# Peptides against a protein of PDB entry 4Y8H, part 78

Target 1, 196 residues: chain A of PDB entry 4Y8H
Amino acid sequence: TSIMAVTFKDGVILGADSRTTTGAYIANRVTDKLTRVHDKIWCCRSGSAADTQAIADIVQYHLELYTSQYGTPSTETAASVFKELCYENKDNLTAGIIVAGYDDKNKGEVYTIPLGGSVHKLPYAIAGSGSTFIYGYCDKNFRENMSKEETVDFIKHSLSQAIKWDGSSGGVIRMVVLTAAGVERLIFYPDEYEQL

## One batch from the design tools (peptide; made by RFdiffusion4, then SolubleMPNN)

Design b2_p23_2_s2 (from b2_p23_2, 14 letters changed)
Fold by OpenDDE base, seed 4:
Structure b2_p23_2_s2 (fold): chain B 196 residues (1-196), chain A 23 residues (1-23)
Amino acid sequence: as target 1 above (196 residues)
Amino acid sequence: SAAEAEKELTAEIEKRSASTFKL
């Protein structure tokens, strides 16, 4: 897996590859690793497909209940729910989560939750097996307050490089754009990003 | 209750962890 989320001028963009593995083999399955937990709060998933789906389901339920009682949760609130679940179950989970969301008060925010269940707020985050190959690239090329187009290009190039080197990453690149205007889903195919 | 729902869903994590699919 190669996943990332990047804050930009108008909000946040999540990105992910779609490859799924089983043991030492590549599964011929295209997975959507970008998961909605609230209208403008999404997550990127890495690790166990089953574990990360279960966590996301619990968080979605918790945020629906929260909304009914207190109104729309912040991205920080969502990240805290993820953190609690990942920390309390750390001995039984293989899960790396990036939480990203947009609201009018806080704008785009990114929280990374690595194995062990710590939480870190960052201007951008990368995770998954492919992320190890692109730390240097991302650090060199990330800029604060990029345009939507610049951010899409940054994510596309970053994930393309991760996929190039990580055998556990590949397929399509999916993105979710979260802004005041709403939610937008993007998809990029190998023929486009492999040439980058 | 929310606590009961989380407990039931936590049990589902253990059941689902048998899956060999990784992301």
Scores: peptide ipSAE 0.284, ipTM 0.671, DockQ to the pose 0.039; fails the geometry check
Fold by OpenDDE base, seed 3:
Structure b2_p23_2_s2 (fold): chain B 196 residues (1-196), chain A 23 residues (1-23)
Amino acid sequence: as target 1 above (196 residues)
Amino acid sequence: SAAEAEKELTAEIEKRSASTFKL
């Protein structure tokens, strides 16, 4: 897996590859690793497909309950729920999650929750087995307050490099853009990004 | 109750962790 989320001028963009593995093999399955937990709060998933899906389902339920009682949750609230679940179940889970969301008060925010269930707020985050190959690239090329187009290109190039080097990453690149204007889903195919 | 639903849903983590698929 190669996943990332990047804050930018108008919000946040999440990105992911789609490859699924089983043991030492590439599975003949394309997975959507970008998962909605609220209207403008999404997550990137790495690790166990089943575990991360279960966590996301629980968080979605919590946020629905929260909304009914208190109104729209903040991204920080969502990250706290993820953190609690990941930490409390750390002995039984293989889950690496990036939480990202947009609201009018806080704008785009990113929280990374690595194995063990710690939580870190960052301007951008990368995770998954492919992320190890792109730390240097991302550190060199990330800028604060990029445009949407610059951020899409940054994510596309970053994930393309991760996929190139990580056998556990590949397929399509998916993105989710979260802004005041709403939610937008993007998809990029190998024929486009492999040449980067 | 909400707490019961959360516990039940949380228990799905252990059940689902049997999956061999990785991301």
Scores: peptide ipSAE 0.290, ipTM 0.676, DockQ to the pose 0.037; fails the geometry check
Fold by OpenDDE base, seed 1:
Structure b2_p23_2_s2 (fold): chain B 196 residues (1-196), chain A 23 residues (1-23)
Amino acid sequence: as target 1 above (196 residues)
Amino acid sequence: SAAEAEKELTAEIEKRSASTFKL
């Protein structure tokens, strides 16, 4: 897996590859690793497909309940729920999660939750087996308050590089853009990114 | 209740952890 989330001028963009593996083999299965937990709060998933889906389902339920009682949760609240679940179940989970969301007060926010269930707020985060190959590239090329187009390009190039080197990453690049204007889904195919 | 739902859903994590598919 190669996943990332990047804050930018108008909000946040999540990005992911779509490859699934089983043991040492690539599975003939394309997955959507970008998962909605609230209207403008999403996550990127790495690790166990089943575990991370279960966690996301629980968080979605908690946020729905929260909304009914208190109104729209913040991205920080969502990250806290993820953190508690990942930490409390750390002995039985293989999960790496990036939480990203947009609201009018806090704008775009990113929280990374690595194995063990710690939580870190960052201007951008990368995770998954492919992230190892792009730390240097991302650090060099990330800028705060980029445009939407610059951020899409940054994510596309970053994930393209990760996929190039990580055998456990590949397929399509999916993105979710979260802004005041709403939610937008993007998809890029191998022919579009392999030559970047 | 929320606590009951959390307990039930937490138990689902343990069942699902047996999946061989990785992201």
Scores: peptide ipSAE 0.276, ipTM 0.667, DockQ to the pose 0.038; fails the geometry check
Fold by OpenDDE base, seed 2:
Structure b2_p23_2_s2 (fold): chain B 196 residues (1-196), chain A 23 residues (1-23)
Amino acid sequence: as target 1 above (196 residues)
Amino acid sequence: SAAEAEKELTAEIEKRSASTFKL
């Protein structure tokens, strides 16, 4: 897996590859690793497909209940729910999560929750087996308050590099853009991003 | 109760974790 989320001028963009593995083998299954937990709060998933899906389902349920009682939750609230689930179940879970969301008060926010269930608020986050290959690239090329287009290009180039080197990453690159204007889904195919 | 919800959650996670698919 190669996943990332990047804050930018107008919000946040999540990105992910789509490859699924079973042990040392590439599975024929293509997965959407970008998962909605609220209208403008999404997550990137790495680790166990089943574990991360279960966590996301529970968070979605909690945020629905929260919304019915208190209104729209903050991204921080969502990250806290993820953290609690990941930390309390750390001995039985293989889950790496990046939480990202947009609201008018806080704008785009990113929270990374690695194995063990710690939580870190960052201007951008990368995770998954492919992330090890792109720390240097991301550090060099990330800028705060990029445009949407600059951020899409940054994510596309970053994930392209991760996929190039990580056998456990590949397929399509999916993105989710979260802004005041709404939610936008993007998809990029190998023929496009492999040339970068 | 919150404790019951956590137990049910843990049980559901354990049940789903039987999958060998990795991301």
Scores: peptide ipSAE 0.285, ipTM 0.671, DockQ to the pose 0.039; fails the geometry check

Design b2_p23_2_s3 (from b2_p23_2, 15 letters changed)
Fold by OpenDDE base, seed 5:
Structure b2_p23_2_s3 (fold): chain B 196 residues (1-196), chain A 23 residues (1-23)
Amino acid sequence: as target 1 above (196 residues)
Amino acid sequence: SAEKERKKLTEEIEKRSASTFKL
């Protein structure tokens, strides 16, 4: 897996590859690793497909309950719920999660939750097995307050490099753009990003 | 209750952890 989330001028963009593995084999499955937990709060998932989906389902449920009682939760609140679940179950879970969201007060925010259930707020985050190959690239090329187009390009290039080197990453690149204007889903196919 | 639902969901996580699919 190669996943990332990047804050930009108008919000945040999540990105992910789609490869799924079963042991040493690549599964003939295109997985959506970008998961909605609230209208403008999403997560990137790495590790166990089942574990991360279960966590996301629980978070979604909690945020629905929260919304009914208190109104729209903040991205920080969502990250806190993820953190609690990941920390409490750290001995039984294989989950790496990036939480990203947009609201009018805080704009785009990114929280990374690695194995063990710590939480870190960052301007951008990368995770998954492919992330190890792109730390240097991302550090060199990330800029604060990029445009949507610049951020899409940054994510596309970053994930392309990760996929190039990580056998556990590949397939399509999916993105989710979260802004005041709403939610936009993007998809890029190998014929496009392999040439980068 | 919310606690009962949380427990049920935790049990679902445990059941799902048997999945061989990795991301």
Scores: peptide ipSAE 0.304, ipTM 0.686, DockQ to the pose 0.038; fails the geometry check
Fold by OpenDDE base, seed 1:
Structure b2_p23_2_s3 (fold): chain B 196 residues (1-196), chain A 23 residues (1-23)
Amino acid sequence: as target 1 above (196 residues)
Amino acid sequence: SAEKERKKLTEEIEKRSASTFKL
């Protein structure tokens, strides 16, 4: 897996590859690793498909309950629910999560939750087995307050490089853009990003 | 009740951790 989330001028963009593995083998399956937990709060998932889906389902339920009682949750609130679940189950859980969201008060925010259930707020985050190959590239090329187009290109190039080197990453690149204007889904196919 | 809920969640995660697919 190669996943990332990047804050930019108008909000945040999540990105992911779609490859699934079974043991040491690539599975004949394309998965969606970008998961909605609230209207403008999403997560990137790495690790166990079942474990991370279970966590996301529980978080979604908690945020629905929160909304009914208190109104729209912040991205920080969502990250705290993820953190609690990941930390309390860390001994039996294989999950790496990036939480990203947008609201008018806080704008785009990114929280990374690695194995162990710590939480870290960052201007951008990368995770998954492919992330190890792109730390240098991302550090060199990330800038604060990029445009939407610059951020899409940054994510596309970053994930393309991760996929190039990580046998556990590949397929399509999916993105979710979260801004004041709403939610936008993007998809890029190998014929495009392999040429970068 | 919170402890009981955490225990149930842990048990469900343990069952799911045996899943075939990894991301």
Scores: peptide ipSAE 0.292, ipTM 0.672, DockQ to the pose 0.041; fails the geometry check
Fold by OpenDDE base, seed 4:
Structure b2_p23_2_s3 (fold): chain B 196 residues (1-196), chain A 23 residues (1-23)
Amino acid sequence: as target 1 above (196 residues)
Amino acid sequence: SAEKERKKLTEEIEKRSASTFKL
């Protein structure tokens, strides 16, 4: 897996590859690793497909309950729920999660939750097995307050490089753009990003 | 109680962890 979330001037963009593995083999399955937990709060998932789906389902449920009682939760609140679940179950979970969201007060925010259940707020985050290949690239090329187009290109190039080197990453690149205007889903195919 | 909810969550995660698919 190669996943990332990047804050930009108008919000945040999440990105992911779609490859799924089973044991030592690439599964003939295209997975959507970008998961909605609230209208403008999403997560990127790496690790166990089952574990990360279970966590995301529980978070979504908690945020729905929260919304019914208190209104729209902040991205920080969502990240806290993820953190509690990941920390309390750390001995039984293989999960790397990036939480990203947009609201009018806080704008785009990114929280990374690595194995062990710590939480870190960052201007951008990368995770998954493919992330190890692009730390240098991302550090060199990330800029704060990029445009939507610049951020899409940054994510596309970053994930393309991760996919190039990581055998556990591949397929399509999906993105979710979270802004004041709403939610936009993007998809890029191998023919588009392999040439980058 | 918060403890019962945590226990149910752990059980659900354990039940789902039977999947061999990795992301």
Scores: peptide ipSAE 0.294, ipTM 0.683, DockQ to the pose 0.039; fails the geometry check
Fold by OpenDDE base, seed 2:
Structure b2_p23_2_s3 (fold): chain B 196 residues (1-196), chain A 23 residues (1-23)
Amino acid sequence: as target 1 above (196 residues)
Amino acid sequence: SAEKERKKLTEEIEKRSASTFKL
């Protein structure tokens, strides 16, 4: 897996590859690793497909309950729910999660929750097995307050490099753009990003 | 109790974690 989330001028963009593995093999499955937990709060998932789906389902449920009682949750609230679940179940979970969301008060925010259930708020985050190959690239090329287009390109190039070197990453690149204007889903196919 | 709820969540996660698929 190669996943990332990047804050930008108008919000946040999540990105992910789609490859799924089983043991040492690539599974014949294209997975959507970008998962909605609230209207403008999404997560990137790495690790166990089952574990991360279970966590995301629980978080979604909690955020629905929260919404019914208190209104729209903050991204921080969502990250806290993820953190609690990942930390309390750390001995039974293989989950690396990036939480990203947009609201009018806080704008785009990114929280990374690595194995073990710590939480870190960052201007951008990368995770998954492919992330190892792109730390240097991302550090060099990330800028604060990029445009949407610049951010899409940054994510596309970053994930392309991760996919190039990580056998556990590949397929399509999906993105979710979260802004005041709403939610936008993007998809990029190998023919496009392999040539970057 | 919070502990009982945590245990239930863990059990649900464990039931789902039978999958060998990784992301």
Scores: peptide ipSAE 0.302, ipTM 0.686, DockQ to the pose 0.040; fails the geometry check

Design b2_p23_2_s4 (from b2_p23_2, 13 letters changed)
Fold by OpenDDE base, seed 4:
Parts: sequence; structure tokens; C-alpha cells
Structure b2_p23_2_s4 (fold): chain B 196 residues (1-196), chain A 23 residues (1-23)
Amino acid sequence: as target 1 above (196 residues)
Amino acid sequence: AEAEKTAALTKEIELRSASTFKL
């Protein structure tokens, strides 16, 4: 897996590859690793497909209950729910989660939750097996307050490089753009990003 | 109701953890 989320001028963009593995083999399965937990709060998933889906389902449920009682939750609140689940179950879970969301008060925010269930707020985050190959690239090329187009290009190039070197990453690149204007899903195919 | 739903989904985590599919 190669996943990332990047804050930018107008909000936040999540990005992911779609490859699934089983043991030492690449599975013939295209997975959507970008998961909605609230209207403008999404997550990137790495690790166990089953574990991360179950965590996301629990978080979605809690945020629905929260909304009915208190109104729309913040991205920080969502990250806190993820953190609690990941930390309390750390001995039984293989889960790396990036939480990203947009609201009018806080704008785009990113929280990374690595193995062990710590939480870190960052201007951008990368995770998954492919992330090890792109820390240097991302650090060199990330800029605060990029345009939507610049941010899409940054994510596309970053994930392309991760996929190039990580055998556990590949397929399509999916993105989710979260802004005041709403939610937009993007998809990029190998023929487009492999030439970058 | 919240605790019951969370417990049910926690049980689902235990059952699903047998899956070999990784992201």
C-alpha cells in the first residue's frame, strides 16, 4: 500500500493506490483504500483489509451517533475515535490509518495513526509499505497552501514513485478532494502515472 | 445501544482478522 493525505489552500486531498496482496502474492483485486466515515471526513487504510474496514465501520457508527447528539464532528474528534480503537486493540490489529477532513472552521486537516495507535497532526502524511520510498521526495516537494491542481500533481507523482519501487503497491491511483465546495473523487490509471 | 453495537463490531474484528488480504 501507498497512501497519503495533503492539506492545501482550499482543503485536503487523500490519495491511495489500489493493490491488494495475500501472503507473498498480489491478489487480483482492486481495493478502494479511501473510506468515508462522515460527509467531509475520510480515511486512508493500510495493513489488514479486514481490520481496517472494521475500524472504519465502528468510527462511522460513532460519528453518526455524535452527529445526532452534538452536530457535525470535527476531524480531530474523528481522529480521536480512530486513535482510541487502534490503541485499545493494538495487540490484535494490523492497521495504519490516515484521517483527513475539511470543515469551515479548521479547513483541511490531516491526522496519522501508525501501528500502536498514536496520533499525529501533520500538514501532510504518508503511510503504507510504499511510503518508505518517498519520504525524501515528499519532504523536498511538499509546499503549504498549494492549489488543487498542484496538490493533485504532487500526490500523483509521489504515489507513482512509491508504486514504482513497492511491489505491494499498484493499480489505479484514487483521490478524494474535500473542500467547502464538497467531495470530489478522482481516478488515475497506470498509463497516465507510470510515465511520470 | 452504543455499547452493544460497538461490542458487535469488535466481535467482527476478531472474526475478520483471519483474512489474509492486506492493503
Scores: peptide ipSAE 0.269, ipTM 0.677, DockQ to the pose 0.039; fails the geometry check
Fold by OpenDDE base, seed 2:
Structure b2_p23_2_s4 (fold): chain B 196 residues (1-196), chain A 23 residues (1-23)
Amino acid sequence: as target 1 above (196 residues)
Amino acid sequence: AEAEKTAALTKEIELRSASTFKL
């Protein structure tokens, strides 16, 4: 897996590859690793497909209940629910999560929750087996308050490089853009990103 | 009802963890 989330001028963009593996083998399954937990709160998933889906389902449920009682939750609230689940179940879970969301008060926010269930608020985060290949690239090329187009290009180039080197990453690159204007899904195919 | 639903979903983590599919 190669996943990332990047804050930018107008919000946040999540990105992910789509490869699924089983042991040492590539599975014939294209997975959507970008998962909605609220209208403008999403996550990137790495680790166990089943574990991370179960966690996301629980978080979505909590945020639905929260919304019915208190209105729209903050991204921080969502990250706290993820953190609690990952930390309390750390011995039985293989889960790496990046939480990202947009609201008018806080704008775009990113929270990374690695194995073990710690939580870190960052301007951008990368995770998954492919992330090890792109720490240097991301550090060099990330800028605060990029445009949407600059951020899409940054994520596309970053994930392209991760996929190039990580056998556990590949397929399509999916993105989700979260802004005041709404939610936008993007998809990029190998023929496009392999040339970068 | 909320606690019951959460507990039910939490138990699914244990059941689903048997899956060998990785991201």
Scores: peptide ipSAE 0.282, ipTM 0.682, DockQ to the pose 0.038; fails the geometry check
Fold by OpenDDE base, seed 3:
Structure b2_p23_2_s4 (fold): chain B 196 residues (1-196), chain A 23 residues (1-23)
Amino acid sequence: as target 1 above (196 residues)
Amino acid sequence: AEAEKTAALTKEIELRSASTFKL
């Protein structure tokens, strides 16, 4: 897996590859690793497909309940729910999650939750087995307050490099853009990004 | 109430962990 989330001028963009593995083999399955937990709060998933799906389902339920009682949750609130689940179940879970969301008060925010269930708020985050190959690239090329187009290109190039080097990453690149204007889903195919 | 829901939901995570698919 190669996943990332990047804050930018107008909000946040999440990105992911789609490859699924089983043991030492590439599974003939294309997975959507970008998962909605609220209207403008999404997550990137790495690790166990089943574990991360269960966590996301639970968080979605909690946020729906929260909304009915208190109104729209903040991204920080969502990250706290993820953190609690990941930390309390750390001995039974293989889950690396990036939480990202947009609201009018806080704008785009990113929280990374690595194995063990710690939580870190960052301007951008990368995770998954492919992320090890792109730390240097991302650190060199990330800028604060990029445009939407600059951020899409940054994510596309970053994930393309991760996929190139990580045998556990590949397929399509999916993105989700979260802004005041709404939610936008993007998809990029190998024929486009492999030449980058 | 939140703790009880988290505990009940922890069981759901354990049941799903049987999948061999990785991301």
Scores: peptide ipSAE 0.279, ipTM 0.683, DockQ to the pose 0.038; fails the geometry check
Fold by OpenDDE base, seed 1:
Structure b2_p23_2_s4 (fold): chain B 196 residues (1-196), chain A 23 residues (1-23)
Amino acid sequence: as target 1 above (196 residues)
Amino acid sequence: AEAEKTAALTKEIELRSASTFKL
């Protein structure tokens, strides 16, 4: 897996590859690693497909209940629920999660939750097996308050590089853009990114 | 109801951890 989330001028963008593995083999299964937990709060998933889906389902339920009682949750609230679940179940799951969301008060926010269930708020985060190959590239090329187009390009190039080197990453690059204007889904195919 | 739902779903993590599919 290669996943990332990047805050930018108008919100946040999540990005992911679509490859699934089983043991040492690539599975003939394309997965959506970008998962909605609230209208403008999403996550990127790495690790066990089943574990991370279960966690996301629990968080979605909690945020729905929260909304009914208190109104729209913050991204920080969502990250706290993820953190609690990941920490409490750390001995029985394999999960790496990036939480990202947009609201008018806090704008775009990113929280990374690595194995073990710690939580870290960052201007951008990368995770998954492919992230090892792009730490240097991302650090060099990330800028705060980029445009939407600059941020899409940054994510596309970053994930393209991760996919190039990580055998456990590949397929399509999916993105979700979260802004005041709403939610936008993007997709890029191998022919579009392999030559970047 | 919230606590019960959370407890039920969190136990599902243990069962789902047997999945061989990785992201």
Scores: peptide ipSAE 0.274, ipTM 0.678, DockQ to the pose 0.039; fails the geometry check

Design b2_p23_3_s1 (from b2_p23_3, 12 letters changed)
Fold by OpenDDE base, seed 2:
Structure b2_p23_3_s1 (fold): chain B 196 residues (1-196), chain A 23 residues (1-23)
Amino acid sequence: as target 1 above (196 residues)
Amino acid sequence: SMKEEIREEMRELVAKMAARLAA
């Protein structure tokens, strides 16, 4: 798995590969590792698909309840809910989650929640088995306040590199763009990103 | 404060939900 989320001038973009692995077997399934928990709050999930899905479902439900009582939650609130769930279940949970969201007040925000259930707010975050191969690349190439197009390219190149070196990553690259304008889904196929 | 009370309520709710995950 290779996942990342990147803040940029107008919001935040989440990106993920779509490959799934079961033991020694590799399946190029169109797995959606980008999961909506609120209109403009999404997460990238790595680790146990079942466990992280359960967490995401709980968070989604929680945020719905929150919304009904208090209005639209902040991305930080969503991240805190993820954090609590991950922390309280850390002994029985294999999960790496990146939470990203947009709101008019805070703009794009990214929170990473690694194993153990800590939470870290970052300008961008990478996770999954493929992330280990692209820390250097991302550090070198990330810039704050990029344009949408620059950010898409950054994510595409980053994930392409991760996929190149990580056997557990592959398939299509999916992105979700969160801005004031709304939510946009993007998809890039191997024939495009493999040539980068 | 009211904000703190809301936060506490949310923490309790999260804890209850976490129990569901552990089950």
Scores: peptide ipSAE 0.026, ipTM 0.594, DockQ to the pose 0.034
Fold by OpenDDE base, seed 1:
Structure b2_p23_3_s1 (fold): chain B 196 residues (1-196), chain A 23 residues (1-23)
Amino acid sequence: as target 1 above (196 residues)
Amino acid sequence: SMKEEIREEMRELVAKMAARLAA
């Protein structure tokens, strides 16, 4: 798995590969590692697919209740709910989660929640087995307040490199763009990104 | 008061998740 989220001038973009691995079996079946928990709050999931989906479902429900009582939650609030669930269940949980969201007040924000249930607010975050191969590349190439196009390119190149070196990553690259304009979904296929 | 209510709701959700993971 290779996942990341990147803040930029107009909001935030989440990105993920789609490969699934089970032991020695590699499947290029399209899998969704980008999950909506609120209109403009999404997460990237790595680790146990079943467990992270359960966590996301709980968060989504909580944020729905929150909205009915208090209005639209902040990305920080969503990250806090994820953090509590991951931390309190850390002994039985294999999960790495990146929370990203956009709102008019805070703009794009990214929170990473690695295994263990800590939470870290960052301009961008990477996770999954493929992330180890691209720390250097991302550190060198990330810039604050990039354009949408620059950010898409950055994520595409980053995940392409991760996929190149990580046997547990591959398939299509999916992205979700969160801005004031709304939610946009992008997809890129191997024939395109393998050439980068 | 609002923070406490949210915190209580979170505790309940954590408990539900713990039960699922322990099963």
Scores: peptide ipSAE 0.026, ipTM 0.606, DockQ to the pose 0.038
Fold by OpenDDE base, seed 3:
Structure b2_p23_3_s1 (fold): chain B 196 residues (1-196), chain A 23 residues (1-23)
Amino acid sequence: as target 1 above (196 residues)
Amino acid sequence: SMKEEIREEMRELVAKMAARLAA
């Protein structure tokens, strides 16, 4: 798995590969690594597909309840719910989560929740088995307040490099763009990103 | 199963969080 989320001038973009490796585990459901938990709050998931899906489902339900009572939650609130679930179950849970969202007040925000259930707010985050190969690349190439096009290219190049070296990553690259204008879904195929 | 037990614990935690937010 290779996942990342990147803040930019107009909001935030989440990105993920699509390869699913089950090994000895039985997958009961085809899971998307980019998962909606609220209109403009999404997450990237790594680790156990079933367990992280359960967490995301619980968070989505919680945020729906929150919305009905208090209005639209912040990205920080969503990250806090993820953090608490991951931390309280850390002894039995294999999960790496990146939470990303957009609102008019805070603009694009990214929160990373690695194994163990800590939470870190960052301008961008990477995770999954493929992330090991691209820490250096991302550090050298990330810039604050990029355009949408620059950010898409940054994510595409980063995930392409991760896929090149990580046998557990591959397939298509999916992205979700969160801005004031709304939600946009992007897809890029191997014939395009393998040549980068 | 162990996975179902974990999911149930997570649901209980969310319920507690919801109650806390409502208070």
Scores: peptide ipSAE 0.029, ipTM 0.653, DockQ to the pose 0.026
Fold by OpenDDE base, seed 4:
Structure b2_p23_3_s1 (fold): chain B 196 residues (1-196), chain A 23 residues (1-23)
Amino acid sequence: as target 1 above (196 residues)
Amino acid sequence: SMKEEIREEMRELVAKMAARLAA
């Protein structure tokens, strides 16, 4: 798995590969490692697919209840809920989660929740088995307040490199763009990103 | 208070998740 979220000028973009592995077999499925928990609050999930999906479902339900009583939650609120769930279940949980969201007040925000259930607010975050191969690349190439197009290219190149070296990453690259304009889903295929 | 209500709901959700993962 290779996942990342990047703040940019107009909001935030989440990105993920789609490869799933079961034992010795590799499946390049169009899997959804990018999960909606609110209209403009999404997460990237790595680790146990079943457990992280359960966590995301709980968060989504909680945020729906929250919205009913208090209005649209902030990205920080969502990250806090994820953090509590991950921390309190850390002994039985394999989860690396990146929470990203957009609102008019805070713009794009990224929170990373690694194993152990800590939470860290960052301008961008990477996680998953493929992330180990691209720390240097991302550090060198990330810039604050990039355009949408620059950010898409940054994520595409980053994940392409991760996929190149990580046998547990591959398939298509999915992205979700969160801005004032709404939610946009992007997809890029191997024939495109392998040439980078 | 509003915050306490949210905290209580969160505690319940955490407990529910813990029960699932421990099973």
Scores: peptide ipSAE 0.026, ipTM 0.602, DockQ to the pose 0.037

